# Ledger of designs, part 268: peptides against a protein of PDB entry 3JWR

Target 1, 323 residues: chain A of PDB entry 3JWR
Amino acid sequence: TRELQSLAAAVVPSAQTLKITDFSFSDFELSDLETALCTIRMFTDLNLVQNFQMKHEVLCRWILSVKKNYRKNVAYHNWRHAFNTAQCMFAALKAGKIQNKLTDLEILALLIAALSHDLDHRGVNNSYIQRSEHPLAQLYCHSIMEHHHFDQCLMILNSPGNQILSGLSIEEYKTTLKIIKQAILATDLALYIKRRGEFFELIRKNQFNLEDPHQKELFLAMLMTACDLSAITKPWPIQQRIAELVATEFFDQGDRERKELNIEPTDLMNREKKNKIPSMQVGFIDAICLQLYEALTHVSEDCFPLLDGCRKNRQKWQALAEQ
Target 2, 298 residues: chain A of PDB entry 3JWR as posed
Amino acid sequence: TRELQSLAAAVVPSAQTLKITDFSFSDFELSDLETALCTIRMFTDLNLVQNFQMKHEVLCRWILSVKKNYRKNVAYHNWRHAFNTAQCMFAALKAGKIQNKLTDLEILALLIAALSHDLDHRGVNNSYIQRSEHPLAQLYCHSIMEHHHFDQCLMILNSPGNQILSGLSIEEYKTTLKIIKQAILATDLALYIKRRGEFFELIRKNQFNLEDPHQKELFLAMLMTACDLSAITKPWPIQQRIAELVATEFWEQGDQVGFIDFVCTQLYEALTHVSEDCFPLLDGCRKNRQKWQALAEQ

## One batch from the design tools (peptide; made by RFdiffusion4, then SolubleMPNN)

Design b2_p21_3_s4 (from b2_p21_3, 12 letters changed)
Fold by OpenDDE base, seed 5:
Structure b2_p21_3_s4 (fold): chain B 323 residues (1-323), chain A 21 residues (1-21)
Amino acid sequence: as target 1 above (323 residues)
Amino acid sequence: MDYVAFAKEMAEKIAALQQQA
């Protein structure tokens, strides 16, 4: 395609020029082409292109395929969300120095998972999918959308001309897919809530060990969540704008819940309760975010900007809640 | 405001939104 030709022929700027190592990174000013260029740079600077013998054209096609399989009519869970998740992963790996704690296959899997974790998202959560009796709810009992996202990821990875994993051995391929699946499934916040206690306790007791396979798997799950939620860590102007996108999508779901399911939405999904957004954001930070970024910072102190950003935004939201 | 109670309530609401019934 013309788009592929343009991307494949383009000069890829340095990570420094693109600022993709910054935890404060924003994609708002970037074109779709520039987001694709950033993504190429992430793969290159993580040595994934070299180590796994990726063909440049195949990588370009894969990136464009992933981007194409996000919906444009979804306010938040779109390509830009996936891209920002991947950028946070890249920043955590490089600037946060987590790269040194992981294998190349784990890094490969995490980056693919971050970009793919919300593929074909429909702007509604698992509860809505279940209550609407959607066909997907018949296929999966738990983490319905996350299973679907992984299925979409697998479809793209196996599509002709998109096989960025063709340079892997059979064992490497199997390992990578396993980690991708686990990472995508881990983005279900219900699973995060269920599992985080074990992670926090290991950290608290100073018993956390990445050489333990179970603890490694747990850490990768927590890292995925930390990147997925990283909007809460961004500089305040960026945070506010992203929060508006999230609210828009949630309110759209709430409107559909009333219209299609004849139910009153929860406060989080209720357009009529938009005045509660600041207090809900404080509650979200306290209940979900703070302990995660504290624990992550304990694993790698260079991840502190995520924790600091989260704390600063809590103060901002609290101030708004008090008005 | 009891922020601890509020945080717990919010966590429960978020969990309910993500979990299947």
Scores: peptide ipSAE 0.023, ipTM 0.605, DockQ to the pose 0.081; fails the geometry check
Fold by OpenDDE base, seed 3:
Structure b2_p21_3_s4 (fold): chain B 323 residues (1-323), chain A 21 residues (1-21)
Amino acid sequence: as target 1 above (323 residues)
Amino acid sequence: MDYVAFAKEMAEKIAALQQQA
């Protein structure tokens, strides 16, 4: 395609020029081409292209395929969300110095997972899928959409001309897919809530050890969540804009819940309750985000900007909630 | 704060969302 030709022929700017090592990064001003260039740079600077012998054209095609398989009519859970998740992962690995704590296969898996974790997202949560009796709800009992996202990821990875993992051995390939699956499934917040207590307790007791395979898996899950939720850490103007996109999508779901399911939506999904957004954001930060970024910062102090951003945004949302 | 109770409340409220900003 013309798009592929343009991307494959383009000079890829440095990570410094693209600012993709910054935790404060914003994609708002970037074209789709520029987001793809950023993604190439992430793979390159993490040594994934070299270490796994990725062909440039194949990587370009894969990136474009991933981007294409996000829906454009979804307000938040689109390519830009996946891209920002991957960018946060890249920043955490580089600026947050987590790269040195992980294997190349783990890094490869995390980056692929971050980009792929919401593939074909429909702008509705698992509860809606279950309640609507969607065919996907018959295939999977829990983490329905995350299973679907992984299936989409696997489909793309196996598609002709998109096989960025072709340079891996069979064992490396199996390992990578296992980690990708676990990482994508970890983005189910219900699973996060179930598992996070173990992670926090290990940190609190100073018993956290990345050499333990179980703890490694747990850490990768927590890191995925930290990147997935990283919008909450962004500078306030960026946070506000992203929160508006999230609210738009949630309200669209709520409208569908009323229309299609005859259900009164929860406050989070209820357009009529938009005045509760600030207080709900404070609650979300307190219940979900703060402890995660505290724990992550304990693993690597260089991840502090995520925690600091989260705290600052909590203050901003609290101030709005008090009005 | 009872983080466990609050987390459960939030989980129920968001109904297993992948992500929120």
Scores: peptide ipSAE 0.021, ipTM 0.600, DockQ to the pose 0.083
Fold by OpenDDE base, seed 1:
Structure b2_p21_3_s4 (fold): chain B 323 residues (1-323), chain A 21 residues (1-21)
Amino acid sequence: as target 1 above (323 residues)
Amino acid sequence: MDYVAFAKEMAEKIAALQQQA
């Protein structure tokens, strides 16, 4: 395609030029081409292109395929969300020094998972899918959308000309897919809530050990969630804009719940309750975000900017809630 | 404060700053 030719021929700027190592990164000013260039840089600077012998054209095609399989009419869960998740992963790996704690296969899997974790997202949550009796709800009992996202990820990885994993051995390939699946499934917040207690307890007791395979898996899951939720850590102007996108998508779901399911939406999904957004954001930060970024910072102190950003945004949201 | 309205205002300000850069 013309887009592929343009991407493949383009000079890829440095990570410094692209600012993709910054936790404060924003994609708002970037074209779609520039987001693809950033993604190439992430793979390159993590040594994934070299270590796994990726062909440049194949990587470019894969990135464009992933981008294409996000819906443009979804306000938040689109390519830009996936891209920002991956950028946060990259920043956590590089600036946050997490790279030094992981294997190359784990890093490869996490980056692919971050980019792929919401593929073909429809702008509705698992609860809506279940209540609407969607065909996907018949295939999977739990984490319905996350299973679908992984299926889409696998489809793209196996598509002709998109096989970025062709340089892996059979065993490396199997391992990578296993980690990708686990990482994508871990983005279900219900699973996060279920598992986070174990992680926090290990940290609290100073018993956390990445050499333990179970604890490694747990950490990768927590890291994925930390990147997926990283909008809450961004500088306030960026956070506000992203929160608007989230609210738009949630309100669209709420409108559909009323129209299609004859259900009164929850406050989070209710357009009429938009005045509660600040207080709900405070609640979300307290219930979900703060402890995660605190724990992550205990694993690597260089991840502190995520925690600091989260704390600052909590104060901003609290101030709005008091008005 | 209407949060959505405030967010839109901020988004417009950010966009304006980007056009001037």
Scores: peptide ipSAE 0.022, ipTM 0.413, DockQ to the pose 0.024
Fold by OpenDDE base, seed 4:
Structure b2_p21_3_s4 (fold): chain B 323 residues (1-323), chain A 21 residues (1-21)
Amino acid sequence: as target 1 above (323 residues)
Amino acid sequence: MDYVAFAKEMAEKIAALQQQA
């Protein structure tokens, strides 16, 4: 395609020029082509292209395929969300120095997972999919959308001309896919809530050890969630804009719940409760986000900007809630 | 205000929205 030709022929700017190592990164001013260029740079600077012998054209095609399989009519869970998740992962790996704690296969898997974790998202949560008796609810019992996202990821990875993992051995390939699956499934917040207590307890007791395979898996899950939720850490103007996108999508679901399912939505998804957004954001930060970024910062102090951003945004939301 | 209780309640509500019911 013309898009592929343009991308493949383009000079990829440095990570410094693209500012993709910054935790404060924003994609708002970037074109789709520029987001693809950023993604190429992430793979290159993480040594994934070299270490796994990726062909440039194949990587370009894969990126474009992933982007294409996000829906444009979804307010938040679109390509830009996936891209920002991956950028946060890149920043955590580089600036946050998490790269030094992981294998190349784990890094490869996490980056692919971050980009792929919401493929074909429909702007509704698992509860809606289940209650609407959607065909996907017949395929999967739990984490319905996350299983679908992984299925889409696998489909793309195996599509002709998109096989960025072709340079891996059979064992490396299996390992990578396992980690990708676990990472995508970990983005189900229900699973995060279920598992986070173990992670926090290990940190609290100073017993956290990445050499333990179970703890490694747990950490990768927590890191995925930290990147997935990273909008809450962004500079306030960026945070506000993203929060508006999230609210739009949630209210759209709430409207559909009322119309299609004949139920009153929860406050989080109720357009009539828009004035509660600031207080709900404070509650979300306190209940879900703060402890995660605190724990991540304990694993790597260089991830502090995420925690600091989260704290600053909590203050801003609290101030709005008091008006 | 019991912020711990509030946080717990919020976490439970969020979990309920994300999981199968």
Scores: peptide ipSAE 0.020, ipTM 0.575, DockQ to the pose 0.082

Design b2_p21_4_s1 (from b2_p21_4, 14 letters changed)
Fold by OpenDDE base, seed 3:
Order: sequence, then structure tokens, then C-alpha cells
Structure b2_p21_4_s1 (fold): chain B 323 residues (1-323), chain A 21 residues (1-21)
Amino acid sequence: as target 1 above (323 residues)
Amino acid sequence: AEREEQLRAEGEAFALSLLEE
């Protein structure tokens, strides 16, 4: 395609030029081509292209295939969300100095997972899928969409000309797919809530050890969630704009719940209760986000900008909730 | 204090709504 030719021929700017090591990064001003260039830079600067012998054209095709398999009519859970998740992962690995704590296979898996974690997202949550008796709800009992996202990820990885993992050994390939699956499934917030207590307790007791395989898996799950939710850490103007996209998608779901399921939506999904957004954001930060970024900062102090951003946005949302 | 508790309760409800996802 012309898009592939343009991407493959383009000079990839440095990570410094692209600002993709910044936790404050915004994609709002970037074209789709620039987001793809950023993604190439992430793979390159994490040494994944070299270490796993990725062909440049194959990587370019894969990135474009991933981007293509996000829906354009979804307000938030689209390519830009996946790209921002991956950028936060890259920033956490580089600026947050987590790269040195992980294997190359783990890094490869996390980056692929971050880009792929919401593939073919429909702008509705698992509860909607379940309540609508969607065919996917018959295939999977839990984490319905996350299983679907992984299936889409696997489909793309195995598609002709998209096989970025072809340079891996059979064992490396199996390991990578296992980690990708675990990482994508970890983006189910229900699983995060189930598992976070163990992570926080290990941190609190100063017993956290990345050399333990179980704790490593737990950390990768927490890191995925931290990147997935990283919009809450962004500078206020960026956070506010992303929150509007999230609200738009949630309200669209609520409208569908009323129309298609004949149910009254929750306050979060209810367009009529948009005035509760600030208070709901404060509660979300307190219930979900703060402890995670605190714990992540304990693993690596260089991740503090995520925690600081989250705290600052809490204050901003609180101030709006008081008006 | 009551408002912070309400905000926390709304946030927990939000979190729970995300869990019911």
C-alpha cells in the first residue's frame, strides 16, 4: 500500500525528537504516520529490531495492521489509546529505568501487548457484551474482550508479511506469546483488582523480588495496567481532553444500554449525569490509580512523574467537583 | 469529610462498574 511504502521509506526521528521518553507525551498533534514512526522508534530503541532480527518492512506492515484493526468510530478505545499505552510503556522502560529489570522477551511481549491490548474494541465493556448475549460471551466466561483482543493480536502476528516474531526460536516464540496473553488479559481491571493486593503487600513488606517468576508475572500485569490507565497521569489539559473521550465512549454505551438492552445505565455511562464526572474521576484515582503508581514508584523511583501527574490531576478533578 | 467520603464512594462505584466490565 501507499501507506506502507511511505512508512517504510521514511526516516525515523530520534526518541528525543519524538519526545516518546516523556511521561508528559501527547499524541494529539501527531498524524497516523507519525504515530507509526514513533512505534518503530520504540522497537528500535528497545533493541527489539536488532535482537530479534525484525525486517523493517515486516515491522512497518505489522504496525499498520495493528492500527487498521482498531475501530475509527470508537471514541477512546482506538489506535491512539493503544499507541499512548505503548508510549507509556516505552517511557516507563526508558525514563522509568524498568528496561534493565526485564528480559528482552518480556520487553518485546509488553510492547506488542500494549499496542494490541484493545484490538477490535467495540466501545463497550465486558458487562455489555455479556448482557447483550454477544457470541463472544459464549466463547469466554471472563475477560471476554481481553481474550478477543489477544485472538486478534495472534491473528495479526501470524498473518502473511506481519510476522515480526519470525526471528525467534520456537521456545522464545512460545514464551513471548504466553507473556503477551498474560499482559493483555491483565488489562481487565477486574483482574487488576483481584491481584493488586498481593503486589502492594509485597512492596509494603519490602519482599518484592523480580527474580521470582510469579512476582515477575505479577509486576508485568501491574505495569500493563499502569500504562493502560496512564491518561490519568498526563498534564491537566491532556488529561481533561482524554477524559472527555472516555466519557463520550461511556455515554455512547449508556445510550446503547437504554436502546438495545432496555436498562438504565450506571452513573458512569449516563449522559444525564455528566456533572458527576469530576467526582467520579476523584474516586477512580483514589480507588484504582494512586496505589498503583505509588507501588510502581517504589519499584522504580524514576516512575515518580506518573504518580505526581496522578496526584496533580486528582487535585484538579477535586477542585472541579467542588464547583 | 462527607464530600470526600461521597467522592470515594462514587469512585468505588466507578471502580466497581469497571469491575463489572
Scores: peptide ipSAE 0.029, ipTM 0.729, DockQ to the pose 0.676; fails the geometry check
Fold by OpenDDE base, seed 1:
Formats: C-alpha cells, sequence, structure tokens
Structure b2_p21_4_s1 (fold): chain B 323 residues (1-323), chain A 21 residues (1-21)
C-alpha cells in the first residue's frame, strides 16, 4: 500500500526528537504516520529489531495492520489509546529503568501486548457485550474482550507479511505468546483488582522479588495496568482531554444501553450525570490508581513521574468536584 | 470523612463498572 511504502521509506526520528521517553508525552499533535514512526523507534531503541532479526518492512506492515484493526468510530479505545499505552510502556522501560529488570522476550511481549491489548475494541465494556448477548459472550465467560483482543493480536502476528516473530526460536515464540496473552488478559481491571493485593503485600513486606517466576508474572500484569491507565498521570490539559474522550465513549455506551437494551446506564455512562465526572475521577484515582503507581515507584523510583502526575490530577479533579 | 467515603464509593462504583468490562 501507499501507506506502507511511505512508512517503510521514512527516516525514523530519534526517541529524543519524538519525546517518547517522556512520561508527559502527548500524541495529540501527531499524525498517524508519526505514531507509526514512534512505534518503530520503540522497537528499535529496545533492541527488539536487532535481537529478534525483524525485517523493517515486516515491522512496518505489522504496525499498520495493528493500527488498521482499531476502530476509528470509537472515541477512546482506538489506535491512539493503544499507542499511548505502548509509549508509557516504552517510557517506563527506558526512563523508568524497568528495562534492566526484564528479559528481551518479556520486553518484546509487553510492547506487542501494549499495542495490541484493545484490538477491535467496540467502545463498549464486557458487561454490555454480555448483556447484549453478543456472539463473543458465547465464546468466553470472563474477560470477553481481552480474549478477543488476544485473538486479534494472534491473527495479525500470523498474517502473511506481518510475522514480526519469525526470527524467534520455537521456544522463544511460545514464551513470547504466553507473555502476550497474560499481559493482554491482565488489562481486564477485574483481574487487576483480584491480583493487586498480592502485589501490594509483597511490596509492603519487602518480599517482592522479580527472580520469582510468579512474582515476575504478577509484576508484568501490574505494569500493563499502569501503562493502560497512564492517561491519569498526564499533565492536566492532556488528562482533561483524555477524560473527555473516555466520557464520550462511556456516554455513547450509555445511550446504546438505553436504546438497545432498555436499561438505565450507570452514573459513569450516564450523559445526564456529567457533573459527577470530577468526583468519579477522584474516586477512580483513590480506588484504582494511587496504590499502583506507589507500588510501581517502589519497584523503580524513576517511575515517580507517573505517581506525581496521578497525585496532581487527583488534586485538580478534587478542586473541580468541590465547585 | 463522609466526602472521602462518597469519593471512595464512587471510585469503587467506577471500578466495578470497569470490572464489568
Amino acid sequence: as target 1 above (323 residues)
Amino acid sequence: AEREEQLRAEGEAFALSLLEE
């Protein structure tokens, strides 16, 4: 395609020029081509292209295929969300120095998972999928969308000309796919809530050890969630804009719930309750986000900008909730 | 305390709504 030719021939700017090592990064000013260039830079600077012998054209095609398999009519859970998740992962790995704690296969898997974790997202949650009796709800009982996202990820990875993992041994390939699956499934917040207590307790007791395979898996899950939720850590103007996108998508779901399912939406998805957004954001930060970024910062102090950003945005949302 | 509890409850409801994801 013309897009592939343009991407494959383009000079890839440095990570410094692209600012993709910054936790404060924003994609708002970037074209789709520039987001793809950023993605190439992430793979390159993590040594994934070299270590796993990726062909440049294959990587370019894969990135474009991933981007194409996000829906353009979804307000938040689109390519830009996946790209920002991957950028946060890259920043956590580089600036947050998490790279030094992980294997190359784990890094490869996390980056692929971050980019792929919401593939073909429909702008509705698992509850909606279940209640609408969607065909996907017949395939999976739990984490319906996350299983679908992984299936889409696997489909793309196996598609002709998109096989970025072809340079891996059979064992490396199996390991990578296992980690990708675990990482994508970990983005189900239900699983996060279920597992986070173990992680926080290990941190609290100073018993956290990345050399333990179970604790490593747990950490990768927590890191995925931290990157997936990283919008909450962004500078206030960015946070506010992303919150508007999230609200738009949730309200679109709520409108569909009324129309298609004949149900009253929850406050979060109720367009008539926009005034509750600030308080809901504070509650979300307190219930979900703060402890995660505190724990992550305990694992690596260089991740502090995520925690600091989260705290600052809590203050901003609290101030709005008090108006 | 009541406001903090309300915010916590709203956050939990938000989290639960996300868990229903």
Scores: peptide ipSAE 0.026, ipTM 0.699, DockQ to the pose 0.638; fails the geometry check
Fold by OpenDDE base, seed 2:
Structure b2_p21_4_s1 (fold): chain B 323 residues (1-323), chain A 21 residues (1-21)
Amino acid sequence: as target 1 above (323 residues)
Amino acid sequence: AEREEQLRAEGEAFALSLLEE
């Protein structure tokens, strides 16, 4: 395609030029081509292209295939969300110095997972999928969308000309797919809520050890969630704009819940309660976000900008909630 | 080509097994 030709022939700017190592990164001003160039740079600077012998054209095709399999009519859970998740992962690995704590296979899996974790997202949550009796709800009992996202990820990875993992051994390939699956499934916030207590307790007791395979898996799950939720850490103008996208998508779901399911939506998804957004954001930060970024900062102090950003945005939302 | 096909087939089988867990 013309898009592939343009991407494959383009000079890829440095990570410094693209600012993709910054936790404060914004994609708002970037074209789709520039987001793809950023993605190539992430793979290159993490040594994934070299270590796993990726062909440049195959990587370009894969990136474009992933981007194409996000829906354009979804306000938040689109390519830009996946791209921002991957950028946060890259920043956490580089600036946050998490790269030094992980294997190359883990890094490969996390980056693929971050880009793929919301593939074919429909702009509705698992509860809606289940209550609407969607065909996907017949395939999976729990984490319905996350299983679908992984299935889409696998479909793309196995598609002709998209096989970025062809340079791996059989064992490396299996290991990578296992980690990708675990990482994508970990983005189910319900699973995060179930598992986070173990992670926080290990940190609190100073017993956290990445050499333990179970603790490593747990950490990768927490890191995925931290990147997935990273919009809450962004500078306030960016945070506000992303919060509007999230609200738009949630209100669209709420409107569908009324129309299609004949139910009253929760406050979070109720357009009539948009004035509650600031207080709900404070609640979300307190219940979900703060402890995660605190724990992550305990694993690597260089991740502090995520925690600091989250705290600053809490203050901003609190001030709005008090008006 | 043969290696890629083998890896694909094994990957698909493995992925299917993971989805059933």
Scores: peptide ipSAE 0.011, ipTM 0.406, DockQ to the pose 0.014; fails the geometry check
Fold by OpenDDE base, seed 4:
Structure b2_p21_4_s1 (fold): chain B 323 residues (1-323), chain A 21 residues (1-21)
Amino acid sequence: as target 1 above (323 residues)
Amino acid sequence: AEREEQLRAEGEAFALSLLEE
């Protein structure tokens, strides 16, 4: 395609020029082409292109295929969300120095997973899919959308001309796919809540050890969630704008719940309860986000900007809630 | 302490609502 030709021929700017190492990064001013260029830079600077012998054209095609399989009519869970998740992963790996704690296969898997974790998201949560008796709810019992996202990821990876993993051995390929699957499934917040206690307890007791395979898997899951939720860590103007996108998507679901399911939406998804957004954001930060970024910062102190950003945004939301 | 507990409880309820339990 013309888009592929343009991307493949383009000079890829440095990570410094693109500011993709910054935890404060925003994609708002970037074109779709620039987001693809950023993505190429992430793969390159993580040495993934070199280490796994990726063909440039294949990588370009894969990126464009991933982008194409996000819906444009979804307010938040779109390509930009996936791109920002991947950028946060890149920043955590580079600036947060987590790269030094992981294998190249784990890094490869995490970056692919971050970009792919919400593929074909429909702007509705798993409960809506289940309650609507959607065909996907018949295929998967739990983490319905996350299984679908992984299925889409696998489909793209195996598509002609998109096989960025073709340079891997059979064992490396299997390992990578396993980690990708686990990472995508870990973005189900229900699974995060289920598993986070073990992670926090290991940190609290100073028993956390990345050499333990189970703890490594647990860490990768927590890191995925930390990147997926990273909008809450952004500078206030960015965070506020993203919160509006999230609210829009949730209200759209709530409107559909009323219309299609004859259900009164929860306050979170109720357009009439928009005045509760600040207090709900404070609650979300306290219940879900703070402990995660504290624990991540404990694993790598260079991830502190995520925690600091989260704390600052909590203060901003609290101030609005008191208004 | 009570306010933090209330915010935590609201956040947990919010999180649970997100989790579709």
Scores: peptide ipSAE 0.025, ipTM 0.691, DockQ to the pose 0.579; fails the geometry check

